# Peptides against a protein of PDB entry 6GMG: the designs that were tried, part 67

Target 1, 331 residues: chain A of PDB entry 6GMG
Amino acid sequence: DSDDRVTPPAEPLDRMPDPYRPSYGRAETVVNNYIRKWQQVYSHRDGRKQQMTEEQREWLSYGCVGVTWVNSGQYPTNRLAFASFDEDRFKNELKNGRPRSGETRAEFEGRVAKESFDEEKGFQRAREVASVMNRALENAHDESAYLDNLKKELANGNDALRNEDARSPFYSALRNTPSFKERNGGNHDPSRMKAVIYSKHFWSGQDRSSSADKRKYGDPDAFRPAPGTGLVDMSRDRNIPRSPTSPGEGFVNFDYGWFGAQTEADADKTVWTHGNHYHAPNGSLGAMHVYESKFRNWSEGYSDFDRGAYVITFIPKSWNTAPDKVKQGWP

## One batch from the design tools (peptide)

Design b1_p21_1_s4 (made by RFdiffusion4, then SolubleMPNN; from b1_p21_1, 15 letters changed)
Fold by OpenDDE base, seed 2:
Structure b1_p21_1_s4 (fold): chain B 331 residues (1-331), chain A 21 residues (1-21)
Amino acid sequence: as target 1 above (331 residues)
Amino acid sequence: SIEEDLEQAYQSQLKSGGLKP
């Protein structure tokens, strides 16, 4: 029952976490223990360790999205999303490939589309863009200076993003970040902010007016990145889950993974933090668990989803929710 | 709205943290 969500209790500021346990190549712990780790490692504001507030604990209690929420400081809007799609592979496979035995045409097309996305390249694109943004932020003391720097950086790299409209989520992302405007955050100073990355898994077949086959097996044409920029239009993502293909089957609507601003060059060594479900310690679902996964484990996703997007947002540099290095588990 | 998204998340986030084979 959805009414079973509970906000985790406060943890003492100096309480050390218990050891994480291995799970499917991941590090796993209960949400209360993650709060302990978070307070020791990620809670710092201006170099000072902080207790996770009641508000932050409430955000966290919502599950996978809660992990990204508490670390980014805002509910994910997913406006600045990137992916990589191999159009040639898709076209060639549709033309020359054939459905598997027992596979419908719609199922085949949905599968081929899913397989035409490259999660690693999508992630790399987001990292590239975040790096450009960080350079543009570095010495910019107002938004105008930031935007000018950004355009210059993009021009120097011959990046197609330079042609985006000023109203594009790409250019508006900073000014639309609440923490940018906060006195104890960016205080309207771009140089006090840094770009960070999270990922969302979701279902492509969300259009209720589309065929049942698209809702069951995916919409091959939905949520593709724009050529050159890699930008994904997320406006049609309404958190609608995959439709059941058999009686009794059910799917979840999304998954979120927090990356932050890790500097590890090898994608396979990066750590992604995510949750399983909302916190219901007295309910049927049980306590929320938090996972720290390597990229391989994160990017694998679930059959619930056929799209992965890598999203850029911003946090104040004074926050330690996105450190250069993330260690998997505890200790 | 964010509130609607949260409600949807609350209702539908019933997945386990395990990887599917």
Scores: peptide ipSAE 0.101, ipTM 0.780, DockQ to the pose 0.481; fails the geometry check
Fold by OpenDDE base, seed 4:
Structure b1_p21_1_s4 (fold): chain B 331 residues (1-331), chain A 21 residues (1-21)
Amino acid sequence: as target 1 above (331 residues)
Amino acid sequence: SIEEDLEQAYQSQLKSGGLKP
């Protein structure tokens, strides 16, 4: 298949964005205009705006993952993921509910499982954990101090994460963050880092050894959060899309939304930045568009996906890719 | 691998930008 992906051209550092346009309740713009906004708003390192580098533009050109990539500074590893699943609701609905007209049992179970995930609670859990991590980071000048602080914070809150293995993604996430080790990043100083959040939408039915029904309609048992911690084992997420349920049907493998470190307490007012597809201005897909969606719009997702995970990673505090407040659109 | 993920992203990311009805 011809690689129609193109790296967006450089935008002058002082070029202001054109106004965003509304799109289904969210703000939308072409990728080049997002670069302009990014340079004005999010590019700042140590208080100075930066032109988006060719490398960053290249990352961005990959679509939704590119938005998270350019803002987090690394390709998403998705190792520290959280969700919320209502087991009681799931069991109750399976017991007392029934398939809709024309709905298969597998489709019913998949739907019920999907509906048993609470996106808001999942997001809230990630924010809670990120907050704990940020407190642990604040005055820690080495990893050991960070880990000690983290354990203390968790103990004080009686958080089940305190029982996680030292090698778990929870404790290893910081050390595995490239920007933490960079001289101009964290420089191995946790206090120079902050926790940030992005979200991934994906399909549960990725096990090729499972039934076709699970691949088509979802695996009700897959990618559930662990009780108490809310951690989702993402090791089995291999970016396999939903299997077609009808001829000619195709699904996207994932979607990524960037939240960062917004301090807005109302989840519904938080802004999520995401892209539609890879940048192909000369191809059939056309130019990449970037969306800034409210949580409601983001969390609705697509039929392509039946799971939403909220992932924690870290960026240097000197970066402005995760500001306390994100404004939707432009101006 | 990242490369594999990128390839998959390239091949499969065909979203229109619409919201779920």
Scores: peptide ipSAE 0.026, ipTM 0.721, DockQ to the pose 0.483; fails the geometry check
Fold by OpenDDE base, seed 1:
Structure b1_p21_1_s4 (fold): chain B 331 residues (1-331), chain A 21 residues (1-21)
Amino acid sequence: as target 1 above (331 residues)
Amino acid sequence: SIEEDLEQAYQSQLKSGGLKP
């Protein structure tokens, strides 16, 4: 029940975190202890530690989306999303593969489609694009200069994104970022902003007008990246969960993981921060927990989801919510 | 809308510990 959600209490600015609990390659802690870590490590504005505000604590209390929300400074819009899909693998497996024992044709096709996505290549594409954007931002003092730089960078790299429409989320993402317009944020100066990345896991079979099989086992044709650009049309993502395949079965609608702007070149060594559920210390769900997972643990996802997108947004460089290096756990 | 998404977020219950079943 949404009525059980509670905003975590304030933590003293100088309170150090308790040690995280290691669990299956992840570091885990209760939300209050994450707030303590956040204040020590990620809270800095212009080099000064900040206490997490009541508003930020409220955002965080929403669970997995709350972790991304508090660190990005805005509710995720998911407009600038990337993925990688192996069309040849998909076609070959459909043609030459066979359903497993007890697997329906629809279940087989959904599984093959899911397995045809490459999470590592999708993540790499997002990092590549974020790097291009960061170069375009570096010396641009107005939006026009940023866009000109971006087009030049794309042309130099012969990137298919150069052919995107001016109204595309790719070109409009910066101007649509609230913190870009804030006086204490970007103040309309692109050079004060940097690109950051988060990931969303979700279900492909969200079309209510489609077959029940697609809603249960996935829509093999939904949320595929465009060839060349890797852009995913997220307009049809309405946070609809997978349909139950058996009585009593239920699925979660989405998961969010925060990466930020880590510079670690090895994807397997990158750290992803996410939450389990909304904070309900007095309810059946209990207190919210925050996880710091390696990429392998994050990208594996759950059976609830058959799509993973890597999304680019922007934050002010004066924020420390996306440092170059993230350490897993505490200490 | 953000409000609709927030309401849906209240219903999101991920598996504790991040373990695959």
Scores: peptide ipSAE 0.026, ipTM 0.716, DockQ to the pose 0.416
Fold by OpenDDE base, seed 3:
Structure b1_p21_1_s4 (fold): chain B 331 residues (1-331), chain A 21 residues (1-21)
Amino acid sequence: as target 1 above (331 residues)
Amino acid sequence: SIEEDLEQAYQSQLKSGGLKP
């Protein structure tokens, strides 16, 4: 089935997009039309429009992850992830709540855990941290200066992230970003980089050594954020989908949504760009579609997933894949 | 490996149309 994936053809640099279509509060279009929009709006390097390269089109063709891949410039590593979990709500609901009619205890606990995550607070935490990082990047001309600035900013805010190990994903994220080291990217100059955000939806019950119930209904204890920092240990995320609860049922392994560096203060007005599946115009799945969703539409997710993480990475400021303002759809 | 992740990415098939859960 993976053999049906096709790289979308090149689009002329001057080709304008066709109008997007509304779809359940989202703006939706076929992948080739998104390429046209991308070339007009997001392709700029050092202020110059660029045709999406064959490599970039190939990345994009992988579906939801492809949107994040082409805009971030690297395959998502998901190392610097944030979430918010309401422990009190979880405990109270487990204590005082009851399974619904026909709901198993495991299903009930999995559902309560899922509902105890606050997507808005998780997103807000990532934005807060990204803002701190961006301040630390500003006027830092080497990694040492960046790290010093970052520690100072965290100390000033009494942020628990100041206690993270120097080798943690939090402090090593910039160093581990390929575009930071590229001559035409950051060129090892932190001040040429900016923090950006994407989101991943995935399943908590990925441990094959755990009970079947956890794999089917979720692991209530898995992928919780650390208190104070909001950091999620993503090391156990192996892109394993939810286990079927009935014959013929199947679940998707993940979803990715690209936010970038939008400055819109109202979370509900932010735009998230994501794809439905890999591009298979001649296959059973059909052509890949790209969606631009508002936060509410994105954060709702699917029953395939019971976890959402907001991940920080970096791109060169010379790239326009993460503009301050993102307009939903076209025109 | 990234290659393994890429293979898994090929199998990512979300519900078309962005259906609500």
Scores: peptide ipSAE 0.028, ipTM 0.725, DockQ to the pose 0.392

Design b1_p21_2 (made by RFdiffusion4)
Fold by OpenDDE base, seed 5:
Structure b1_p21_2 (fold): chain B 331 residues (1-331), chain A 21 residues (1-21)
Amino acid sequence: as target 1 above (331 residues)
Amino acid sequence: YRPHNPALVNEKNAEAEAKAH
């Protein structure tokens, strides 16, 4: 019951975290202990530690999305999303493959579509684009200069994103970022902002007008990246979970993982921060836990989801919620 | 708009841990 959600209490600014629990490439802790770590490591504004505010603690209390929310400074809009899809693999497997024993045609097609996404390539595409954006931001003191720089960078790289419409989420993402407009944030100065990345796992079969099979087993045609750009149209993502295939079965509507702006070149060594559920210390779900997972653990996802998107947003450079290096766990 | 709360991810994490063991 969502009504059981509680905002975690404040933690003293100088309180050190307790050790995280290591588990199969992940580090786990209770939400209050993550707040302690966050205050020590990620809370910095202009180089000074900050206590996590009540508002930030409330955002965090929403679970996996809360981790991304508190670190990005806004609820995820997911407009600038990237993925990688192997169309040839998909077509070939559909043509030459067959359903497994007991697998329906719809289940087969949904599985083949899911398997045709490459999470690592999707992540790399987002990192590539974020890098281009960061170069465009670096010396741009107004939005016009940023956009001009961005177009030049894309032209130099012969990137298909150069052909996107000016109204595309790609070009509008910065101006639509609240922290860009804030006086203590970007103050309308692109050079004060940096691109950051988070990931969303979700279900493809969200169209209620579609077949029941698509809702149960996935929509093979939904949420594919555009060729050349890698952009995913997220407009149809309404946080609708997978439909149950049997009585009593239930699925989660989404999962969010925070990457930020890590510079680790090896994707497998990158750390993704996410939560398990909303904080309900007095409810059946219990206290929220925060996980710091390696890319392998994050990108594996769950059967609840058949899509992974890597989303770019922006934060002020004065924030330390997206450092170049993230250490897994504590100490 | 208030975000939807994921509820079952913790159970899936337990399953993932079991698979990794």
Scores: peptide ipSAE 0.024, ipTM 0.652, DockQ to the pose 0.056; fails the geometry check
Fold by OpenDDE base, seed 1:
Structure b1_p21_2 (fold): chain B 331 residues (1-331), chain A 21 residues (1-21)
Amino acid sequence: as target 1 above (331 residues)
Amino acid sequence: YRPHNPALVNEKNAEAEAKAH
């Protein structure tokens, strides 16, 4: 089915976008028009607009993951992921709650687990950590200086992340970022990099050796954040969709939303950029659309997913794919 | 092979919009 995917054509660098369609807190447009906006607003390298390359257009054509891919400069690895889970709420609801009419025990437990995640607190944790990292990057001209600064910041805040292993995704994330090593990127200088955030929605019941009920209704114990750090072990995320509960039912494997490095303190006012599906203008799915959603619209997700993670990565400060302020839609 | 989203169609977005309204 991926055989119907096509790369969107190049857009002239000076071509202005057509107006986006506003709808219920979202702004929507076709992928070709997003390329036009991207070239005008987000394409800048060292203050100069760039045409989206064929490679970048190819990345973008993969849909929701493509939006994060083109803006982060790499395919999402999801290694440094955060969430928030209310264990007391979960235990209390399991003990004192009851299945709804027609709801199975497994469905009830899966739902209660999903509802015990706090998307806003998960996002705030990622923002907190990104801020610590950005302070550690400041004036650090080698990786050793960055790591020393990071440890000092964590110690000052009494943050549990100070106890993470030196080989953990938390400490290794910068060195594993391709753009950090690029001459026109970080050039091995941490002070040229900044932390950025994206989000992934996915299904918890991905273990093929587990019960059918966990695959259909969720695994209540899967992909929980570690206490104190908020880190989520993403190693078991294999992009496996939810199993159908009835004949003819099908679910999507994941969704990705790009936040970048917005400075808006009110989470509800932040803008998340995401795509619907891979670009197939001549296929059954049709053309790819890009959405700019408010946090409420993004964090609500779909019934396809019962987990949300907020992931930190890095981009060069010379890139404008993660500006301090994002304007929703066009104009 | 790179994973992609195969089936987030407009109907899913419409559902999200309906919930937000």
Scores: peptide ipSAE 0.026, ipTM 0.649, DockQ to the pose 0.057
Fold by OpenDDE base, seed 4:
Structure b1_p21_2 (fold): chain B 331 residues (1-331), chain A 21 residues (1-21)
Amino acid sequence: as target 1 above (331 residues)
Amino acid sequence: YRPHNPALVNEKNAEAEAKAH
């Protein structure tokens, strides 16, 4: 129950973290210890470490989304999302594949659709676009200059994103970022901002007017990327979980993983930071834990979800919530 | 606006770890 959520207490600014628990490509700790690490490593504004504010601690307390929230500075809007879908694989498997023993047709189609998404290619597309955006930001001192640079970069690369409408999430994302307008943030100067990435896992079968089978086993046609751009229309994502297939079964609504702006070229070596659930130390769920996972561990996802999206947003360059290099765990 | 809380459990993370091993 969301009513059991508690805001973690403040941690002294100079308190060092306790060691994280390593486990097969993950590093795990309790939320209070993550706050300690965050203050030492990620809290810096203009090179000066900061104590996590009460507001930031409250955001963090919401679980996996809270990790992305505190590091991006805003609640995820998920408007600029990318994925990769192999249409040929999907069609071929539907045509030539067979349901497993005991698998219904709807289960088979949902599974084949899920398996036709490529998490690595989706992530790579988001990184490619973020790089283009960062080049467009670098010497742009107003939004007009940024947009002009962006269009030039896209034209040079023959990227289909050049054909997006000026009102699309792609072109409007910067102006819609609160920290871009903040005096101590971007101060309306694009060159003070950088593109960052997070990922969301969610369920495709969210349409309440659809068949029960789609809600239980997935909607094979939902949340596919547009050809050429890789953009996913996230407007129909309302954080509705998978419907139970058996009595007493329940699924979680979403998962979020924070990547930021790591420069590691090998996707498998990138670190993704995420939380398990909202902080409820006195409730049935218990204290929130934070995980720093390698891409392999993150991209595996859960049976609760059949879609993954890689989302671009922006933060001020003066923030250290998205460093070029992320070290997994502590020390 | 009130964010919806995720309710992932440690068991799900353990399963993910087992798959990654």
Scores: peptide ipSAE 0.027, ipTM 0.644, DockQ to the pose 0.056
Fold by OpenDDE base, seed 2:
Structure b1_p21_2 (fold): chain B 331 residues (1-331), chain A 21 residues (1-21)
Amino acid sequence: as target 1 above (331 residues)
Amino acid sequence: YRPHNPALVNEKNAEAEAKAH
């Protein structure tokens, strides 16, 4: 029960983390130990180490979304999301492929759609766009200058995003970021902000008016990226989990992974930070654990999900929640 | 059940680890 959620206690500012547990390319620790690492590595504001506040600890306690929440400074809105989908592969497999033994047509179509997404290309697209945005931010001291720079950068790259409406999440994302407006954040100065990336795994078959088969096996047409831009319309994502296929089966609603602004060029070497569940040390779920996964481990996802999106948001450059280099585990 | 309160269980993580191994 969600009522069993507990806010982790404060950790002394100078307390060093205990070693993480390595497991199959991941590093794992309990949430309290992650707080210790966070305070040593990611807590810095204007170069000064900070204790994680009660509010931040409360955000963190919500599990996988909590990791992204505490590091981005806001609850994920998921408005500026990217993915890559191979339409030709999808069409070809539907036409020429066959259901596996015991696989229903709906299950086959859902699986083929899931397999037609390319997580690496989706991530690469988000990184490309974040890079363009960061160039546009660098010398812009007001939103107008940022938008002008952004349009110029997109035009120079012949990027289809240049054709997006001014009200598009692409152009409105910065001004809709709370930390951009904060005095100790961006203070309405784009040059004080940087683009960061997180990922969300979720279920495509969320439409309650659709067939039961789509809810059980996925909606092949849902949450596809727009051609050319790679933008995913996330407006229909209501955090509805996959429907059970058998009695007693249950699925989780989403997973979130924090990447930030790592500069590692090799996608396979990038580190993704995520949590398992809300912190319930005295409940049935137990204590929250935090994982630092390589991209391969993150992008594999779970059977609970058939979509992955890579989302861009912004944080102040004065925050150290998105450093250029992330070390997996501790020490 | 809260939509902002994920509940991935250790068993699912173990399955993912087993798949990755």
Scores: peptide ipSAE 0.027, ipTM 0.649, DockQ to the pose 0.058

